# Peptides against a protein of PDB entry 6PSE: the designs that were tried, part 79

Target 1, 78 residues: chain A of PDB entry 6PSE
Amino acid sequence: PSEEEEYARLVMEAQPEWLRAEVKRLSHELAETTREKIQAAEYGLAVLEEKHQLKLQFEELEVDYEAIRSEMEQLKEA

## One batch from the design tools (peptide; made by RFdiffusion4, then SolubleMPNN)

Design b2_p19_4_s4 (from b2_p19_4, 9 letters changed)
Fold by OpenDDE base, seed 5:
Structure b2_p19_4_s4 (fold): chain B 78 residues (1-78), chain C 78 residues (1-78), chain A 19 residues (1-19)
Amino acid sequence: as target 1 above (78 residues)
Amino acid sequence: as target 1 above (78 residues)
Amino acid sequence: MEKEEERLRRIVEEARAEE
């Protein structure tokens, strides 16, 4: 039997005291996992915004660089 | 009483059939929330790696830009 | 990537609605 089938059997045969403890355990794990999910989502969005700002700065620098490069190249060819 | 206290009372007074159903519900929600957490974490990591690569490219361009800027400034001062 | 961003936004929005 799979671990899932074995767990299902355990739940079916369990006494109320074990079931209450399992509800408590699962509730705690769900709360923690939910918090971690939210934190991961917030972090991902923050990094995405940082990447976007960096991309804009990079594109601005590319424009400035190409302007100076072109001017320098023209001076060297003259 | 808080919702948490009311829920705790419900769990304490519940019959085995309700408790088994609650274990099943919580197990399902935990599995889904865990999947979502992992996906959020994986995405955040991917974006972080992209940002890091972009930062390296930006720093390389800054070096090249400063080199040309300095050369151009020296030529203008001469 | 856009779909995943939307998913993250949804997660954050749902969390804020529960607070």
Scores: peptide ipSAE 0.446, ipTM 0.865, DockQ to the pose 0.952; fails the geometry check
Fold by OpenDDE base, seed 2:
Structure b2_p19_4_s4 (fold): chain B 78 residues (1-78), chain C 78 residues (1-78), chain A 19 residues (1-19)
Amino acid sequence: as target 1 above (78 residues)
Amino acid sequence: as target 1 above (78 residues)
Amino acid sequence: MEKEEERLRRIVEEARAEE
């Protein structure tokens, strides 16, 4: 039998006291996991914003670089 | 009474059939929330890696830019 | 990528609505 089938049997055969304890356990784990999910999401969005700002800076530098490169090329051709 | 206190009373007074259903519900929600947490974390890591690669490219461009800027400045001073 | 970003935004928005 799979672990899932064994767990299902356990739940079906369990006494009310065990079931109440299991509800409490699962509720706690759900609350923690939910908090962790939110934290992961917030972090991901923060990194995404940082990447976006970095990309803007990179693109600005590329423009400046091309400007100087072009000026340099013109001076060398003269 | 708080919602938490009301829920706690419900669990304590519930019949086994309700408790089994609640275990099933919570197990399902936990599984889904766990999957969502993992997905959020994986995405955050992917974005972090992209940001890191972009930063390396940016730093390389900065070096190249400073080299050309320095050469240009020297040519103008001569 | 956009779909995943939207998913993260939704998670955060839902959490804030519960606060």
Scores: peptide ipSAE 0.444, ipTM 0.864, DockQ to the pose 0.970
Fold by OpenDDE base, seed 4:
Structure b2_p19_4_s4 (fold): chain B 78 residues (1-78), chain C 78 residues (1-78), chain A 19 residues (1-19)
Amino acid sequence: as target 1 above (78 residues)
Amino acid sequence: as target 1 above (78 residues)
Amino acid sequence: MEKEEERLRRIVEEARAEE
């Protein structure tokens, strides 16, 4: 049997005390996992914003670089 | 009482059939939330890698820009 | 990528609404 099938049997045969403990355990794990999910989402959004700002800076530098490159090319050809 | 205290009382007074259903519900929610957490983390890592690559490109462009700027400055002063 | 970003925004917005 799969671990899932074994767990399902355990739940079916479990006493109320075990079931209450399992509800408590799962509730705790759900709360922790939910917090971690939110933190991961917040982090991802923060990094995305940082990447966006960096991209804007990069694009600005590319414009400046191409301007100087073009000016220098014109001077070399003159 | 807080919602948490009310829920705790519900769990304490619940019949085994309700408890088994609650274990099943919580297990399902935990599995879904875990999947969402992993997806959020994977996305955050992907964006982080993209930001890192962009930063390397930006730093390389800065070096190239300063090289051209310096060369142009030297030519103007000569 | 856009759908993934929207999912993260939704997660954060839902969390803030529960606070």
Scores: peptide ipSAE 0.446, ipTM 0.865, DockQ to the pose 0.968
Fold by OpenDDE base, seed 1:
Structure b2_p19_4_s4 (fold): chain B 78 residues (1-78), chain C 78 residues (1-78), chain A 19 residues (1-19)
Amino acid sequence: as target 1 above (78 residues)
Amino acid sequence: as target 1 above (78 residues)
Amino acid sequence: MEKEEERLRRIVEEARAEE
């Protein structure tokens, strides 16, 4: 049987004391996992915003670079 | 009493059938929350890598831009 | 940035180890 099937059997055969302890354990793990999920999402959003700002700066610099490059090319061809 | 204290009392007074159902519910929520946490973390890492690559490209362009700007400035001063 | 990257890496690694 899979670990999931074995766990399901354990839950069905368990005494109330074990079940109460398991509810407490799962509640704790769920709370921690939820906090970590939120933190990961918040960080991902922050990095995404930083990447977006950097992209805008990059595009502005590309425009300025091409302007100077074009001027230099014209001077070299004359 | 807090919701947490009320929930703790419910768990202590609950019948085995309710406790088994609660273990099943919490296990399901934990599995889903874990999947979502992983997805959020993987996305955050991907965005971070993209930002890093963009930063490198930006820094390379800054060097090239300053080189042309300096050459142009020298030509204008001569 | 590096500390947050390490945190995200840890979260992914721990989650993969539990699955």
Scores: peptide ipSAE 0.424, ipTM 0.861, DockQ to the pose 0.796

Design b2_p19_5_s1 (from b2_p19_5, 6 letters changed)
Fold by OpenDDE base, seed 5:
Structure b2_p19_5_s1 (fold): chain B 78 residues (1-78), chain C 78 residues (1-78), chain A 19 residues (1-19)
Amino acid sequence: as target 1 above (78 residues)
Amino acid sequence: as target 1 above (78 residues)
Amino acid sequence: MSDEEIRAFFERILEEAAA
C-alpha cells in the first residue's frame, strides 16, 4: 500500500487520543505553512515593486542614451 | 470564551467520527496551502531572476552611457 | 506568467489572509 493508503488506514483505526493529537499536529502545520505562504507573497510583491522601479530607471536611461547617441551620430556625420 | 478555546473544547469532547472528519479537513487545507506556498516561492524566484537580469542590462547601459557622455563632454570642450 | 498575473496571485493570498 502507498503511504497515503497506510495513513488513511491509520486514521480509520485510530483511537480518539491519537486523532486529537493528529488534529493538533495538522493545525500547527497549517498555521506555520499559512504564515510562510503569506511571507512569500509579501516578499514577492516587494520584489515586483523593486523590478518595476528598476525598469522605470532603465527606460529613462535608454531615452537619455538614445538622445546622446543621436547627437553624437549627427556630430560625426558633419 | 475565545473561538480558539471553543475549538479546543470541541476537539476534547468530539467523537471519533468528528475527529476523523477534522483530520481529513485539515489535511486537505494543509495540502492546498502547501501548494500555494510553493507556487508563491516559485513566482518570487522568477521575479528575482528577472530583476537580476534587468539589473545587469541596466549596469551595462550605464557603462555605455558614461562612455558616450564622456566622449561628448570632451568634444564639447574642444 | 506575467507580472500582473503574479501580482494578482500574491494579492489574492494576502486578501485571503486578511479575511
Scores: peptide ipSAE 0.664, ipTM 0.879, DockQ to the pose 0.989
Fold by OpenDDE base, seed 1:
Structure b2_p19_5_s1 (fold): chain B 78 residues (1-78), chain C 78 residues (1-78), chain A 19 residues (1-19)
Amino acid sequence: as target 1 above (78 residues)
Amino acid sequence: as target 1 above (78 residues)
Amino acid sequence: MSDEEIRAFFERILEEAAA
């Protein structure tokens, strides 16, 4: 049997005291996992914003670079 | 009483059938929340890598830009 | 997946947490 099937059987045969303890355990794990999920999302949004700002700076520098490069090339061709 | 205290009382007074159903519910929610947490982490890592690559490109362009700027300034001063 | 889609995913998670 799979671990899932074995767990399901345990739940079906378990006494109320075990079931109450399992509800408490699962509730705690769910709360922790939910907090971690939220933290991951907050961090992801922060990195997205940083990447976006960096991209804007890069594009601005690229424009300035091409302007100077073009000016330099024109001077060399003259 | 708080919602948490009311829920705790419900768990303490619940019949085995309700407890088994609650274990099943919590297990399902935990599995879904865990999947979302993992997915959020994976997306966050992908964005981090993209930001890092962009930063390297930006720093390289900055070096090239300063080189051309300096060369141009030297030509103007001569 | 686009940055916009990733953003929407993160924002959904935070919106669900605030509900």
Scores: peptide ipSAE 0.664, ipTM 0.879, DockQ to the pose 0.984
Fold by OpenDDE base, seed 4:
Structure b2_p19_5_s1 (fold): chain B 78 residues (1-78), chain C 78 residues (1-78), chain A 19 residues (1-19)
Amino acid sequence: as target 1 above (78 residues)
Amino acid sequence: as target 1 above (78 residues)
Amino acid sequence: MSDEEIRAFFERILEEAAA
């Protein structure tokens, strides 16, 4: 039997005291996992914003660089 | 009483059939929440990597830009 | 996925948590 099947059997054969403890355990794990999910989402949004700001800075620098490069190229051709 | 206290009381007073159903429910929610957490983490890492690559490109461009800028400045001073 | 799709995913998670 798979672990899932074995666990299902355990739940079916378990006494109320075990079941209550399992509910408590699962509730705790769910709360923690939910918190971690939220944290991951918050972090992801922050990184997205940082990436966006960096991209804007990069594009600005590209403009400045191309301006200077072009000027220098023209000076060399003259 | 808080919702948490009320839920705790419910669990303590619940019959085995309800408890088994609750274990099943919580297990399902935990599995789903875990999947979402993992997906969020994966996306976050992907964005982080993209940001890192962009930063490397930015830093490379900064080096090139400063080189040209410095050369032009020297030419102006001469 | 695009950044916008990823953003939407994260925002959905946070919205659900706030509800």
Scores: peptide ipSAE 0.664, ipTM 0.880, DockQ to the pose 0.980
Fold by OpenDDE base, seed 2:
Structure b2_p19_5_s1 (fold): chain B 78 residues (1-78), chain C 78 residues (1-78), chain A 19 residues (1-19)
Amino acid sequence: as target 1 above (78 residues)
Amino acid sequence: as target 1 above (78 residues)
Amino acid sequence: MSDEEIRAFFERILEEAAA
């Protein structure tokens, strides 16, 4: 039997005291996992924003670079 | 009584059939929440990597820009 | 996935948590 099938059998044969303990355990794990999920999402959004700001700065620098490059090219051709 | 206290009382007074159903429900929610947490982490890492690559490109462009800027400044001062 | 899709995913998580 798979671990899943074995666990299912445990739940089916369990006494109320075990079941109550399992509910408590699962509730705790769910709460922790939910908190971690939220934190991951918050952090992900922050990184996305940082990347966006960096992209804007990069694009601005590209414009400035091309302007100087073009001017320099003209001076060298003259 | 708070919702938490009310839920705790429900668990204490619950029949085995209800408890088994609750274990099943919580197990399902935990599995889904865990999947989402993992996925959030994976996406976060991907964005971090993209930001890192962008930063490297930005720093390279800064070096090139400063080189041209310096050369241009020298030409203008001459 | 695009940044927009990733953003939407994160925002969904946060919206569900706030509900």
Scores: peptide ipSAE 0.664, ipTM 0.879, DockQ to the pose 0.985

Design b2_p19_5_s2 (from b2_p19_5, 8 letters changed)
Fold by OpenDDE base, seed 1:
Structure b2_p19_5_s2 (fold): chain B 78 residues (1-78), chain C 78 residues (1-78), chain A 19 residues (1-19)
Amino acid sequence: as target 1 above (78 residues)
Amino acid sequence: as target 1 above (78 residues)
Amino acid sequence: MSDEEIEAFFQRILEEAAQ
C-alpha cells in the first residue's frame, strides 16, 4: 500500500485523542505554509515590478542609443 | 471567545466522524497550499533570472551608449 | 530585501519541498 493508503487507514482506525492531535498539527502546518505562500507571492510581485521598471529604462536607452548611432552614421556617410 | 477559541472547543467536543472529516479537509488544503507555495517560488526565481539578464543587457548598452556619446562630443569639440 | 535574500527564500522553499 502507498503512504497515502496507509495514512488513510491510520486515520480511520485512530482514536479521538490522536485525531485531535492530528487536527492541531495540520492546522499549524497549514497556517505556516499559508504565510510562506503569501510571502512568496509578495516577493514575486516586487521583483516583477522592478523588472518592469528596468525594461522601460532599457527601452528608453535603446531609443536614445539608436538616435545617436544614426546621427553618427549620417555624419560618416556625408 | 475568539474564532480560534471556538474552533478549539469544537475540536475538543467533536465526535470521531467529524474529526476524521476535518483531518481530510485540512490535509487537502495543506496539499493545495503547498503546491501553490512551490509554484510561487519557482515563478519568483524565473523572474529574478530574467531581471538579472535584463540588467546585464542594460549595463552593456549603457557602456556602448557612453562610448558613442563621448566620441560624438569629442568630434564636436575638435 | 535584496535580490539575493529573495532568491535564498525561494530556494529554501524548493529545497524543503524536495525533502
Scores: peptide ipSAE 0.646, ipTM 0.878, DockQ to the pose 0.981
Fold by OpenDDE base, seed 5:
Structure b2_p19_5_s2 (fold): chain B 78 residues (1-78), chain C 78 residues (1-78), chain A 19 residues (1-19)
Amino acid sequence: as target 1 above (78 residues)
Amino acid sequence: as target 1 above (78 residues)
Amino acid sequence: MSDEEIEAFFQRILEEAAQ
């Protein structure tokens, strides 16, 4: 049987004391995993914002660079 | 009593059938939350990589820009 | 996924946590 099937059998045959302990364990893991999920989302949003700001700075520099490049090219062709 | 205290009491006083159902519920929520956490991590890493690549491109453009700017300044001073 | 879709995903997670 798969681990899932074995676990299902264990749950079905378990005594109340084991079941209560399992509820506590799962509740703890769920709380921890939920906290980690939230933290990941917060960090992700921060990185997205940083990338957005960097993108804007990059685009501004591109405009400035193209302006100077074009001016230099024109001066060299004259 | 707080919701947590009420829940704790419910778990302590619950019949095996309720406890089994609660284990199933918590297992499902944990699996779903874990999937979302993993997905959040994957998205976060992708955004970080994109930001890193953009940063490298920005730094390269800065070098090129400063080179042209300096050349232009020298030409204007001559 | 686009940045907008990723942002929406993260926002959804935070909204669910606030409920």
Scores: peptide ipSAE 0.653, ipTM 0.878, DockQ to the pose 0.983
Fold by OpenDDE base, seed 3:
Formats: structure tokens, C-alpha cells, sequence
Structure b2_p19_5_s2 (fold): chain B 78 residues (1-78), chain C 78 residues (1-78), chain A 19 residues (1-19)
């Protein structure tokens, strides 16, 4: 039997005391995992915003660089 | 009483049939939440890597830009 | 995944948590 099938059988045959303890355990793990999920999403959004700002700065610098490069090229060819 | 206290009381007074159903519910939610947490972490790392690559490209462009700017400034002052 | 898709994924997580 799979671990899932064995666990399902355990739950079916469990006494109330074990079931209450398992509910408590699962509730705690769910709360922790939910918090971690939220934190991961918040951090991910922050990094996305930082990346976007950096991209805008990069694009501005590219424009300025190409302007100077073009002027320099004109001077060298004259 | 808080919702947490009310829930705790519900678990304490619950019959085995309700407890088994609750274990099943919590197990399912935990599995889903865990999957989402992992996926969020993976996406966050991907964005972080892209941001880092962009930063390196930006720094290289800054160096090239300052080199041309300096040369151009020298030519204008001569 | 595009940045927009990733952003939408993170936003969904936060919206679900706020409910």
C-alpha cells in the first residue's frame, strides 16, 4: 500500500485522542505554511518591482549611451 | 471568545466522524498550500536571477558610457 | 512564465490570504 493509503487507514482506525492531536498538528503546519507562502509572495512582488525599476534605468542609460556613441562616431568619421 | 478559542472547543467536543473529516480537510489544504509555497519560492528565485543578470548588464553599460562620456568631454574641452 | 504571469500568481496568493 502507498503511504497515502496507509495514512488513510490510520485515520479511519484512530481513536478520538489521536484524531484531536492530528487536527492540532495539521492546523499548526497549515498556519506556518500559509505564513511562508504569503512571505514568499510579498518578497517576490518586491523583487519584481525592483527589477522593473532597474529595467527603466537601464533603458534610459541605453538611450543616453546611443546618443553619445552616435555623436562620437560622427566625429571619428569626419 | 476568539475564533481560535471557539475552534479549539469545537475540536475538543467533536465526534470521531467530524474529526476524521477535519483531518482530511486540513491534509488537503496543507498539500495545496505547500505546493503554492514551493511554486512561489521558485518564481521568486527566477525573478531574482533575472534581476541580477540585468544589474550586471547595467553596470557594464555604465562603464562603457562613462568611458565615452569622458572621451567626449576631453574633445569638447580641447 | 512572464513577469506579468508571475506577478498575477503572487497577487492571487495575497488576495486569497486577505479573504
Amino acid sequence: as target 1 above (78 residues)
Amino acid sequence: as target 1 above (78 residues)
Amino acid sequence: MSDEEIEAFFQRILEEAAQ
Scores: peptide ipSAE 0.654, ipTM 0.878, DockQ to the pose 0.975
Fold by OpenDDE base, seed 2:
Structure b2_p19_5_s2 (fold): chain B 78 residues (1-78), chain C 78 residues (1-78), chain A 19 residues (1-19)
Amino acid sequence: as target 1 above (78 residues)
Amino acid sequence: as target 1 above (78 residues)
Amino acid sequence: MSDEEIEAFFQRILEEAAQ
């Protein structure tokens, strides 16, 4: 039997004391996993914001660069 | 009593059928939350890599820009 | 947090999921 089938059987045949302990264990793991999920989302958003700011700076520099490049090209052709 | 205290009392006084259902519920929520946590981490790493690549491109453009800016300044002063 | 610390956090999550 798979581990999932064995676990399902264990839950089905377990005494109330084991079941209460399992509820407590799962509740704790869920709380911890939820906290980590939230933290991961917060970090992801922070990096997205930094990437966005960097993209804006990059696009501004591209505009300035193309302006100088074009002016320089005109001076070289004159 | 707090919701936490009420829940703790419910678990303590619950019948096996309710406890088994609660184990199933919590297991399902834990699996979903774990999947979402993993997905958040994968997306976060992808954005970090994109930001890194953008930073490299930005730094390369800064070097090129400063080279042309300096040359242009020299031409204007001559 | 630094990008390195954030990266380490994400990597830890993925490593734990692989076990």
Scores: peptide ipSAE 0.645, ipTM 0.878, DockQ to the pose 0.987

Design b2_p19_5_s3 (from b2_p19_5, 6 letters changed)
Fold by OpenDDE base, seed 5:
Structure b2_p19_5_s3 (fold): chain B 78 residues (1-78), chain C 78 residues (1-78), chain A 19 residues (1-19)
Amino acid sequence: as target 1 above (78 residues)
Amino acid sequence: as target 1 above (78 residues)
Amino acid sequence: MSDEEIRAFFERILAEAAA
């Protein structure tokens, strides 16, 4: 039997005291996992914003670079 | 009483059938929340990598820009 | 996934947590 099947059997045969303890354990793990999920989302949004700002700076520099490159090209051809 | 206190009382007074159902519910929510946490982490890492690659490209462009800027400055002063 | 899709995913998580 799989671990899942064994766990299912344990739950079916468990006494109330074990079941209450399992509810407490699962509630704790759920709360912790939920907090970690939220933290991951917050960090993800922060990195997205940083990447966006960097993208804007990069595009600005590209414009400036092309302006100088074009001017330099014209000066060399004159 | 708080919702937490009411829930605690419910768990303490619950019959085995309710407790088994609650274990099943919590297990499902934990599995779903865990999957979302993992997905959030994966997306966060992907964005971090993209930001890193963009940073490298930005720094390369800065070097090229400064080279042309310096050359242009020298040509203007000559 | 696009940045917009990723953003929407993160925002959904945070919205659900706030509700």
Scores: peptide ipSAE 0.666, ipTM 0.880, DockQ to the pose 0.989
Fold by OpenDDE base, seed 4:
Structure b2_p19_5_s3 (fold): chain B 78 residues (1-78), chain C 78 residues (1-78), chain A 19 residues (1-19)
Amino acid sequence: as target 1 above (78 residues)
Amino acid sequence: as target 1 above (78 residues)
Amino acid sequence: MSDEEIRAFFERILAEAAA
């Protein structure tokens, strides 16, 4: 049987004391996992913003670079 | 009483059928939340890697820009 | 996925947590 099927059987055959303990365990894990999910989302948004700002700076520098490159090319061709 | 205290009391007073249903509910929510957490982490890592690559490109462009700027300055001062 | 789609995903997670 799969681990999932074995676990399902365990739950069906379990006594109330075990079931209460399992509810407590799962509740704790859910709370922690939820917190971690939220933290991951917050971090992800922060990194996205940083990447966006960096992209804007990069594009500005590209414009400045091409301007100087073009000017330099014109000076060399004159 | 807090919602947490009320829930704790409910769990303590619950019958096995309710407890089994709650284990099933919590297991499902934990599985979904875990999947979302992992997906969030994967997306965050991908964005972080993209930001890192962009930063490297930006730094390379800065070097090239400063080189051309310096050359242009020297030509204008000569 | 685009950055916009990833942003929407993160924002959804945070919105659900705040509700």
Scores: peptide ipSAE 0.668, ipTM 0.880, DockQ to the pose 0.983
Fold by OpenDDE base, seed 1:
Structure b2_p19_5_s3 (fold): chain B 78 residues (1-78), chain C 78 residues (1-78), chain A 19 residues (1-19)
Amino acid sequence: as target 1 above (78 residues)
Amino acid sequence: as target 1 above (78 residues)
Amino acid sequence: MSDEEIRAFFERILAEAAA
């Protein structure tokens, strides 16, 4: 039997005291996992914003670079 | 009484059938929340990697830009 | 997946947590 099937059987045959303890355990793990999920989402949004700002700066620099490059090329051709 | 206190009392007074159903519910929610947490972490990592690559490109362009700027300045001063 | 889709995913997670 799979671990899932074995666990299911345990739950079905367990006494109320075990079941109450399991509810407490699962509730605690759910709360922790939920906090971690939220934290991951917050960090993800922060990195997205940083990447966006960096992209804007990069594009501005590309424009400035091409302007100087073009000017330099014209001076060399003259 | 708080919702937490009321829930705790419900768990303590509940019949085995309710407790088994609650274990099933919590297990399902934990599994879903865990998948979402993992997915959030994966997306966050992907964005971090993209930001890192962009940062490297930006720094390379800054070096090239300063080189041309300096050359142009020298030519103008001569 | 686009940045917009990823953003929407994160914002959904946070919205659900706030509710």
Scores: peptide ipSAE 0.667, ipTM 0.880, DockQ to the pose 0.984
Fold by OpenDDE base, seed 2:
Structure b2_p19_5_s3 (fold): chain B 78 residues (1-78), chain C 78 residues (1-78), chain A 19 residues (1-19)
Amino acid sequence: as target 1 above (78 residues)
Amino acid sequence: as target 1 above (78 residues)
Amino acid sequence: MSDEEIRAFFERILAEAAA
């Protein structure tokens, strides 16, 4: 049997004491995993914002660069 | 009593059938939460990589910009 | 996925946590 099937069988055959312990274990793991999920989402949003700000700065520099490039081109062609 | 205390009391007083159902519920929620956590981490890494690549492009453009700026300054001062 | 889709995903997670 698969590990999943074995676990299911264990749950079906388990005594209340084991089941209560398993509920406690799963509750703890769920709480931790939930916290980590939230933290990952918060960090992800922060990075998205940073990338967005960087993109804006990049686009601003591109405009400035093209302005100077164009001016330089005109000066050299004159 | 707090909800946590009430839940703890419920678990302590629950019959095996309820406990098995609770294990199943918690297992399902844990699996879903774990999947979401992993996905959040993957997305976060992808955004970080994109930000990094953008930063490299930005720094390259800064170098090019300063080169032209310097050349332009020299031409105008001559 | 687009940045918008990724943002929506993160915001959904946070919204669910706040509920």
Scores: peptide ipSAE 0.668, ipTM 0.880, DockQ to the pose 0.986

